# Ledger of designs, part 63: peptides against a protein of PDB entry 5HOI

Target 1, 351 residues: chain A of PDB entry 5HOI
Amino acid sequence: FRYMPFSPAGTPFGFTDRRYLTMNEVGYVSTVKNSEQYSITVSFFDVGRFREYHFEDLFGYDLCFLNEKGTLFGQSKTGQIQYRPHDSIHSNWTKIIPLQAGERITSVAATPVRVIVGTSLGYFRSFNQFGVPFAVEKTSPIVALTAQNYRVFSVHYSQFHGLSYSLSELGTSSKRYYKRECPLPMSLPNINSDMKKDANLDYYNFNPMGIKSLFFSSYGDPCIFGSDNTLLLLSKWRSPEESKWLPILDSNMEIWKMSGGKETTDIHVWPLALAYDTLNCILVKGKHIWPEFPLPLPSEMEIRMPVFVKSKLLEENKAILNKKNEIGADTEAEEGEEDKEIQIPVSMAAE

## One batch from the design tools (peptide; aimed at target 1 S259 K262 M301)

Design b1_p23_4_s1 (made by RFdiffusion4, then SolubleMPNN; from b1_p23_4, 10 letters changed)
Fold by OpenDDE base, seed 5:
Structure b1_p23_4_s1 (fold): chain B 351 residues (1-351), chain A 23 residues (1-23)
Amino acid sequence: as target 1 above (351 residues)
Amino acid sequence: MSAKEKLKELYPDAKPVSELLSE
């Protein structure tokens, strides 16, 4: 197993000279290989709020995190990190994270108030937005990070224990845990089934955990989107005994419904963010499960708990059609899509 | 744009599930 640099919704180069370092609801960061150098572009979906900018990268940044106030870059091997505010009011800063022999930065996260660095040896490093260090903690090996305000969602991997997660709050004086290295009930990529499509081999070599993205919802709930294309939300995380992972969207089921039951193998959901009851995502058409260039416009997909099995829906619909054919009634029964899928009430978010 | 609208653009010949089950 090899720890790879992870960024939310980051894409591989594949056979191209370009990739996305990260993308979310704010925008997308791309890098283009120019001989021995890279050109990085930070683009925004709200073109009226922020101006696109670019710079030459001499370090080969392979880690990125974008927020509404700035962009954090990292180099997994050298330990270099750079924070670039979007507003010119604050200066860019650079820092070297000390790494042991063979240690890698595996993930970085940034909020307007915190910078977080996680490593393959499980070093969790916290800083303020100006790069002033708070603490260093030793955890299980970190494979992914996201953060919102003072809260951090971390994913850990052990060869002995599999995937775990932590949810913590980074105050000024102390780190509080809401969850500490609890089991994460996410399926890992099945090398034998998922890699049978040569087109996906490059993705799983780039991201062995199959975590397409992780983010906090607009309500502040930790979300993760794995290789199974299921969006998991951590509900009731303030109550340690009541906290549970909810499968709030099977995106393969939703594509199947919206395509009229076509077995589409060329449409893929690429997750950006969860806003209220809608997944902001890129609908990718093509052989690759990740977006290529140019980036398609984002789409909104309603979240729904996958209560239905495709086979049962097909059996029920066949039974309805057979009954309509027996009765000979061209009743234009409004196909009210009896959306028998339970919409997650807004009240299930952020308890 | 909704995912439903975008999927209609990507698959203009997408029939409802009901029409596919009647074939």
Scores: peptide ipSAE 0.248, ipTM 0.786, DockQ to the pose 0.689
OpenDDE base, seeds 1, 2, 3, 4: peptide ipSAE 0.208, 0.214, 0.208, 0.210; ipTM 0.729, 0.761, 0.735, 0.736; seed 2 fails the geometry check

Design b1_p23_4_s2 (made by RFdiffusion4, then SolubleMPNN; from b1_p23_4, 10 letters changed)
Fold by OpenDDE base, seed 1:
Structure b1_p23_4_s2 (fold): chain B 351 residues (1-351), chain A 23 residues (1-23)
Amino acid sequence: as target 1 above (351 residues)
Amino acid sequence: MSAKEKLKELYPDMKPVSELLKE
């Protein structure tokens, strides 16, 4: 296993000279490789609120986090971080994070009030928005970070214990834990099934954990979207004993319902954010599970708990079709079994 | 744009189950 730099909804280069460093509900950050240099563009979905900007990157930033006030960049190997406010009123700042031999920055997060750096050795470093350090804590190895206001959702990985998560609040004087290195019930990429498609190999080499994104909902609940395309939400996290992960959306099942039960193997959901009861996402058409260039417009998908098993619906529909054929409609329409739209109960049909 | 509207744009010949159950 190798720790890789993670950014929310970041994409690999693949066979191209360009990738998305990060994307969310605010916008998307792209980088283009030109020889040994990079050109970074910070783009926004609300073009009336923000102006797109670009700059030359001489450091090769491979970590990024975008918020409503600025963009945090990081270089996983050198330990360099840069914060760039979107407005011209506040100055950019750069800092070097001290790294041990073989240590990497694995993830960065920024809010309007906090900057967080996580490493492959489990150093959790917190700063204010001006890069003034608050604390350094030693945790299990950090593989992903997101933050909202003063709250931080961190994902940890151990070879012995698998995935764990922490939920913490970074006050002025102390860090409070709501959850500390608790088991994360997210499915890891299945090397044997998911890597058989060459198009997925590049992605899992880029992101070995298969975490497409993690964010806080509009209600402030931690969310994670894994390789299984299921959106998990941490409910009741304020009550340690009542806290549970809810599978609030199986995006593959919702696409299947919306397609009339047709197997669409070329549509992929790329998560951006959860706003109220809707997943903001990019619908990707093609062989790659990640968006290419240009970025498609975001789409909204309603959250629905997966109450129904796709396999049982397929069996029930086969049983209904067989009963209709026994009742003597001799119409020889050899419509191939694969193209028959599955009757989904009206209560399950995605409107 | 809804995911349903975007799917209709990407797949014009796609009939959602909700439309087939109304026929």
Scores: peptide ipSAE 0.302, ipTM 0.807, DockQ to the pose 0.528
OpenDDE base, seeds 2, 3, 4, 5: peptide ipSAE 0.238, 0.245, 0.201, 0.249; ipTM 0.713, 0.720, 0.689, 0.721; seeds 3, 4 fail the geometry check

Design b1_p23_4_s3 (made by RFdiffusion4, then SolubleMPNN; from b1_p23_4, 11 letters changed)
Fold by OpenDDE base, seed 1:
Structure b1_p23_4_s3 (fold): chain B 351 residues (1-351), chain A 23 residues (1-23)
Amino acid sequence: as target 1 above (351 residues)
Amino acid sequence: MSLKEKLKELYPDMKPVSELLAE
């Protein structure tokens, strides 16, 4: 086994000179290899809100995380990271993460307020958006990271214990755990079935865990999309005793239902984000399970949220929005209202 | 674009299982 650099929805080069470093609901980051140089382009789906930009990459960045405020880049071997705000108001910054012999940066994440670096030795490094370091923690080896605001979803791998996950909050003074290295009930790629297709071998060499992406939902629930093409959502994570992974979407089953029961071996779902009750994804047609160039337009796959939960969530979000509009000025009230858990009903797992 | 619309674009002859079972 080899720890590989992971970025959400990142694609391999394969036999091409180009790949996606990352993609999500905000946009997609591509890199093109020209001899010994790399050219990086940061593209956005909302072309009215953001302007596409490019730069020459002298370091060969193999890690990326895109958010609404900036892009974090990392080089897994050298430990170099760069944060690039989308706005010109804030300066780019570069930092070298100290790595031990054989250590690699395995994943990076960035929010408007935090930068997180995870390593193959399980060093969890946190920074503010300006690259000022917080405390360093030693965990099990980190294979994937995502973050939203102050929350971090981390996936860990041990050869002895398999996959685990943590959910933590990076406050100003301390790290809080909601979940700490709990078992992750995600299927690993089956070497014998999944790797028999040469097109899949390149992908699993690039991403041996088969994690296509991980993200937070629009409601702040951790989501993971594995090699089995099932979207798992962590429900009730604030209640340790009630917390569970929900298989909220089998994308193979949904494609099968829509195809008239035909084996569609040339259609693949590439996950971007979960917004409300809709998986934003790229529908890939072809031999590769990942999107090629040019990037197809995103598609929306409805997850069957029970209408009663959708209406209640919409009423609760309207009530939150109405309260935020009534409570004009005071910053302290924002911490309490974000805490409403989405209750996904058990009936969604049976269809 | 919905997945259903995109699948219809990619496979014009695709019918949902529900439509095939009703025929």
Scores: peptide ipSAE 0.159, ipTM 0.767, DockQ to the pose 0.570
OpenDDE base, seeds 2, 3, 4, 5: peptide ipSAE 0.023, 0.138, 0.008, 0.024; ipTM 0.549, 0.743, 0.333, 0.513; seed 3 fails the geometry check

Design b1_p23_4_s4 (made by RFdiffusion4, then SolubleMPNN; from b1_p23_4, 11 letters changed)
Fold by OpenDDE base, seed 2:
Structure b1_p23_4_s4 (fold): chain B 351 residues (1-351), chain A 23 residues (1-23)
Amino acid sequence: as target 1 above (351 residues)
Amino acid sequence: MSFKEKLKELYPDMKPVEELLKE
């Protein structure tokens, strides 16, 4: 096993000169090899909100995280990170993360308020959006990170214990754990079955854990999409005893149903984000399980949410819209986001 | 675009299982 740089929905080069560094609901970041240099392009799905931009990369950035305010880049071997705001009003900044001999940055994440760096030795480093450090913590080896606002979802790997996860909040003064290095019930890539296809070997050399992506849902629930093409959602994470991983979507089963029960070997789901009851994804046609160039338009796959959740969410969204129309424009009250937990009933995971 | 619409665009001859069970 080798620790490889991970970015959400990142793709390998394969036999090409180009790949996606990352992609999500905001957009996609691509890199092209130009002899000894790289050209990076940051593209957006909402072309009205943001302008596409490019720059020359002399460092060979192999880590990336895209959010609505900027893009974080990292170089796994040198420890260089760069933050680039999408708005030209804010300056870019660069920093070197100190690495020990053989240590690699394995993942990076950025929100509008936090920057997080995880390493192959389990160093967890936190910064503000300006690159000012908060803390360094020693954990189990980090293989993947994502973040939303102040919350961080981290995936860890041990040769003895397999995959674990943590869910933490990075306040101003301290880190709080909701979950700390708990077992992650995700299937690892099966070398004997999945590696028989030459096209999969290149992907698993790039991403040995088979984690295609991880993100927070629109409700703030940790989500992970593995090599088994199952979307797992962490439900009830505020209640340590009630918290569980829910298999909310089997994308292979959904493709099978939609294809008329035919075994399709050339159709693949590439995950971007979970918004409400819909997986935003790229439908990939071809031999490779990852999207090639040009990037197809995103597609929305409906998840089997319980009927009771759809009706409640529609009523709550109507109630929020009606309250916003009754409260006149003047008070920017920090309405604390009422942390409404999605309760998915157990009965729908068995049908 | 829905996944179902995109799948129909890419594979126009594919009918969902739910449509085949009604025939």
Scores: peptide ipSAE 0.298, ipTM 0.867, DockQ to the pose 0.595
OpenDDE base, seeds 1, 3, 4, 5: peptide ipSAE 0.201, 0.289, 0.197, 0.184; ipTM 0.825, 0.865, 0.817, 0.814

Design b1_p23_5 (made by RFdiffusion4; failed a check: too like the target's own chain)
Pose (drawn by RFdiffusion4):
Structure b1_p23_5 (pose): chain A 322 residues (1-190, 198-318, 341-351), chain P 23 residues (1-23)
Amino acid sequence: FRYMPFSPAGTPFGFTDRRYLTMNEVGYVSTVKNSEQYSITVSFFDVGRFREYHFEDLFGYDLCFLNEKGTLFGQSKTGQIQYRPHDSIHSNWTKIIPLQAGERITSVAATPVRVIVGTSLGYFRSFNQFGVPFAVEKTSPIVALTAQNYRVFSVHYSQFHGLSYSLSELGTSSKRYYKRECPLPMSLPNDANLDYYNFNPMGIKSLFFSSYGDPCIFGSDNTLLLLSKWRSPEESKWLPILDSNMEIWKMSGGKETTDIHVWPLALAYDTLNCILVKGKHIWPEFPLPLPSEMEIRMPVFVKSKLLEENKEIQIPVSMAAE
Amino acid sequence: STEEEEEEDRIFERVKKAFAKKF
């Protein structure tokens, strides 16, 4: 099995010379093939706070993670990473991650206080926001990483357990695991979207902490999974809280559509900030549309019952209250 | 074909309006 470079909400090149590296509630990072180099553009949705800028990529970064304080880039093959703070007060720094034979950097993540690099051999290299290393750890092969403040949500893969996840906190003292390689019941992919599933074999469209600090993941099944009771290991449950396919179906008047798709950015309490994509492909294009907001709904709505009540989709009060 | 494309546009505009960003 070949591990692929993962970034949250990343898009493939397809038949174009440009794609999105990473995408969330802060903004979007795109890269354009420029003859022999690349042109990286860092954009923001709150235009008033940060200024959109661009620079020339002489290395071919294919890994990226965006937070409110800076942007982290990475190269899956050479192992070079660069952290570019949004403000000009703080300097950019660059490090090269040691990679063994066939070892690839599969995912990177950054917070205002931590930088995380994961490799295909299971190396977990952590730094502060300035590049000072804390510890090098060996874990299962990492396929996806996201972080918030001091906490890290990592998704692992092997030939035995399949997909597993770890939830840990990088404290000032030492590293503490909340959950260590527990089952991750995300649906795996089972065509026009072939380009995407070669770029992202797991189908993990994005994963992120919620605005209130709960781990979330958005697989190819277009269902938002939230980790509940992660502080008590014996009570941990993955809860499906939004069937985005059902919501598009309800808002479209019960019509099955093959051109409307959801691209996850982040979860804010009860609202999924996303990109509504219209077209044959399931990933967003250029230019990027304005973010949309989709309220989370428990998957308790049945299509057949909703069609009877309407004879947008009107929901019976008795069912809506439930 | 033209009528089907216009129907898909109307569906998309409805969905887009339902999930518009709130301020």

Design b1_p23_5_s1 (made by RFdiffusion4, then SolubleMPNN; from b1_p23_5, 11 letters changed)
Fold by OpenDDE base, seed 2:
Structure b1_p23_5_s1 (fold): chain B 351 residues (1-351), chain A 23 residues (1-23)
Amino acid sequence: as target 1 above (351 residues)
Amino acid sequence: SEKEKKEEEELYEKVKKKFARKF
């Protein structure tokens, strides 16, 4: 097994000079090989909110994380990271992460308030948005990271225990764990069945864990999309005894239903984000399971699990909050009601 | 075959049209 650099929804070069470093609901980052140099372009889906920009990359960045405030780049072998704000008012910063012999940066994540670096030796490094370090922790080997605000979802790999996950919050003074290196019930790529197509072998060599993407939902729930094309959501993560992974979408089954029961080999779902009850994704046509150039417009797939109660309960809670604000009741209760875990009825978690 | 490619193209356009973001 080799630890490979992971970025959310990143694509391999294949036989081309270009690939996507990362993509999500905000946009997509592409890199083009030009002799010994790379040209990086940061593109956005909301062209009215953000302006596309490009720069020359002399370092060969192979890690990327895009958010609404900036882009984090990393070089897995050298340990160099760079943060580039989208706004020109804020300065770019560069830092070298110290790496041991054979250590690699395997994943990076950035929010408006935190930068996280994970390594093949399980070093978890946290920084603020200006690159000021908070802490270094030793965990199991990190294979993937994502973050939202102060929360971090990490995936770990052990040769003896397989895949595990952690969910943590990076406060100003301390790290809290909601989940710490718990078993992750995600299937690894099946080398014998799936590798019959050369395109699947190229993708496996790029991403041997088969994690196409991982993100937080719009409701702050950890999500992962594996090689089986199933979207898993971590439900009830604040309640250790009740927390479970829910298979909220089988994307192969959804394509199969739309074909009228025909098996299709050349239509693929590429995950971007989960917004409410819809998977934002790229529908890929062709032999490669990943999007090529130019990038197709994003598509929205409805999730079939009755998490529709969560969207309705949040709309009802927002409507209750708006009514309380209209009635002029005291402001001290606002912070405590957002943290009320929406009880998904047990009957709906079994459908 | 060219016929299978055309059926997959029609399916892709049907899937894409059904899942097209309603802007």
Scores: peptide ipSAE 0.069, ipTM 0.674, DockQ to the pose 0.456
OpenDDE base, seeds 1, 3, 4, 5: peptide ipSAE 0.062, 0.029, 0.019, 0.042; ipTM 0.668, 0.625, 0.357, 0.649

Design b1_p23_5_s2 (made by RFdiffusion4, then SolubleMPNN; from b1_p23_5, 10 letters changed)
Fold by OpenDDE base, seed 3:
Structure b1_p23_5_s2 (fold): chain B 351 residues (1-351), chain A 23 residues (1-23)
Amino acid sequence: as target 1 above (351 residues)
Amino acid sequence: MEKEKKEEEEIFEKVKKKFARKF
């Protein structure tokens, strides 16, 4: 197994010279390979609030985290990190994270108040927004990080124990754990099924954990979106005994319902953020499960728990259609049977 | 191939109409 650099909603190069380093609700960071150099562009969805900017990257940044105040960059092999505020009032800063032989930075996260670096050896390094170090902790190997304000959601991987997670708060004087290396019930990519499509092989080589993104919800709950296209939310994390992962969205089921029950191969959800009751996402058209260039406008998908079985929904919708035809209820206009969304019958919604 | 691509395009536009745009 090889620990790879992870950034939230980052995309592979594939056969192209460009990729997204990261994207979320704030914007997207792209990098273009220019011979031995890279050109990085930081773009925003709210063009009235933020101005797009670009710079030459001589280091080959392969890690990125975007927030409302700045962008954190990292180079997984060299240990270089750079923070670039969006506002020109604040100076950029760069530092080298000391790495052991074979150690890699695997993930970085930044909030307006904290910078976090996680490594393949499980070094968890915390800084303030100015790059002043707080602490170094040894954990299980870190594969992904996200942060909101003072809170950090970390995903860990062990070959013996699989995926685990931690939820911590980086106060001024101390780190508090709400969860510490607890089992993460996320499905790993199935090598035999998910890798059968050549288009997916490039993605899983780039991201072997299949974690498309992780973020905090607008309510401050840890969220993870895996290779199964299920959004997991950690509920009740303040109460250790009551805390549970909720499968709050099956995006494949939602696309299937919206399509009228058609199995599609060229429609994909790329997660950005969870805002209230909606997944902010990119709706991707094509063979690749990730967005290409130019980036489509973000869309919102309503949250639906994956409680329903496709076969039962199809049988009940057919039974409803047959009953309507028997009752001779006037044909509301021929929106072809193909144009109807698969509705959840009220009988099944009450279970 | 061309028919299937057109059907996938129609499905995509159908699905896309069901998404609210945020931006």
Scores: peptide ipSAE 0.264, ipTM 0.811, DockQ to the pose 0.742
OpenDDE base, seeds 1, 2, 4, 5: peptide ipSAE 0.262, 0.257, 0.259, 0.260; ipTM 0.810, 0.818, 0.798, 0.808

Design b1_p23_5_s3 (made by RFdiffusion4, then SolubleMPNN; from b1_p23_5, 11 letters changed)
Fold by OpenDDE base, seed 2:
Structure b1_p23_5_s3 (fold): chain B 351 residues (1-351), chain A 23 residues (1-23)
Amino acid sequence: as target 1 above (351 residues)
Amino acid sequence: SEKEKEEEEKLFEQVKKKVARKV
């Protein structure tokens, strides 16, 4: 196992000179390798609200977090971080995070009021939006971070205990925990089954935890999207005893339903955000599970609990088609390719 | 094969029509 720099919905270079550093509901940050330098572009989905901008990167930023007010960059090896406001009114700032020998920045997050840095040794560093430090805490090794306002969702890894998570609030005087290093019931990538395709091995080398993204929902609930393509939401986190992870979407099941029950290997969901009851995502075509260039327009997928069995839905659809053919035997068989739409029982579509 | 790529393309466009787009 190796600690790799994580950014929400970041993509590998693969065989190309370009990748996405991060993407979410606000926009996407790309980097292009130009010999010894990188050119970074910050692009937005709402082109009326924000203006695209670019700059030359001499440091090779491998960490990024985008919000509505600015972009945080980080270099995992050197400990350099840079915050760039989207407006020209506020100045950019740069800081070096002190790292021990072999320590890496593994993740960074930024809100309009906080900057957070997590490391492979479990140093959790908090700053205000101007880079003024608040505190340093020692936790289990941090592998991923996201933040909304004053709240931070952190994912931790231990070789002995696997994945854990924390949910905390960074007030003015102190850090409050809602959850502290609790077990995270997310499946890790299975090297033996999933790595039979070269594209999966390339992604595993880039992101060995298989965390495609993590974010807060529009309601402020922690969400995580793993290598199993299941969206997990932390429900009732304000009540420690009632808090549970809900599998609110199996994106492979939803693609299978939308395809009329055809198995496919070349359609992928790339997560951006959860807005109300819809997953904002990029629908990806091809062998790579991540989006290439140019970035397709975002799509919305309704959240649904994975309560259906594929075999049962296929049997029910076959029974419906047989009944239609028995009733239609007296009317001429117009060979209309009736899209064999999997009828989802209406009773489970409303829950 | 080219036919498999065309079938995968048709399948992708079918799925892409059923997913709501943010324009």
Scores: peptide ipSAE 0.302, ipTM 0.853, DockQ to the pose 0.724
OpenDDE base, seeds 1, 3, 4, 5: peptide ipSAE 0.297, 0.297, 0.291, 0.297; ipTM 0.851, 0.851, 0.837, 0.851

Design b1_p23_5_s4 (made by RFdiffusion4, then SolubleMPNN; from b1_p23_5, 12 letters changed)
Fold by OpenDDE base, seed 2:
Structure b1_p23_5_s4 (fold): chain B 351 residues (1-351), chain A 23 residues (1-23)
Amino acid sequence: as target 1 above (351 residues)
Amino acid sequence: MEEEERERERLYERVEAAAARRF
């Protein structure tokens, strides 16, 4: 197993010279290969609030985290990190994270008040927004990080225990755990089923955990979107005994509904953020499960718990069709291949 | 904070109740 640098909603290069380093509700960060250097562009969805900017990257940043105040960059191998405020008032700062032999930065996160670095050896490093260190903690190997304000959601991987998660708050004087290395009930990518499409191999080589993104909701709940295209939300995390992961959206089911019950293999959800009851996402059309260039406009999907098993709905619809054919045997066979849109019951289409 | 938590709980209760009505 190889630890790969993870950034929320980051995309592979594939066969191209460009990729997204990260994207969320604020915007998207792209990098283009220019021989031995990279050109990084930080773009925003709210073009009235923010101005797009670019710079030359001589380090080959492969980690990124975007927030409303700045962008954190990291180089997984060298341990270099750079924070770039979006405003011109605050200066950029650079720091080298000390790495052991073979250690990699696996994920970085930044809020307006904290910078977090996670490594393949499980070093959790915290800084303020100016790069002043608070603490170093040894955890299980970190594979993904996100943060909102003072809260950090970390995903850990153990060869023995699989995926775990922590939820912590980085105060000024201490780190508080709400959850500490608890089992994460997320399926790892099924190499045999999901990789039957050569187009996905590049993605899983880039992101072997299949975590498309992780973020905090607008309400401050940890969210994760895995390879199964299900949005998981950690509910009741303030109550350690009551905390549970809720599957709040099956995006494959929602695409199937939106398509009138047609099997679509060319539409994919790429998660950005959860705002209230809506998943902000990119609807990706094409061969790759990740967005290409130019980036499509964000779309909204209402959160809905996956109640229906697709197989049962297909069986029920087949049973209804068979009963209609048994009752209708006396009216002339006009062979109209009417594209019988599966009437999704109004109770599935309306709310 | 307390109002946002209550709105969030009501949202998730609605999602759970919408799920339960579909069984």
Scores: peptide ipSAE 0.096, ipTM 0.714, DockQ to the pose 0.021
OpenDDE base, seeds 1, 3, 4, 5: peptide ipSAE 0.074, 0.065, 0.054, 0.095; ipTM 0.696, 0.685, 0.672, 0.719

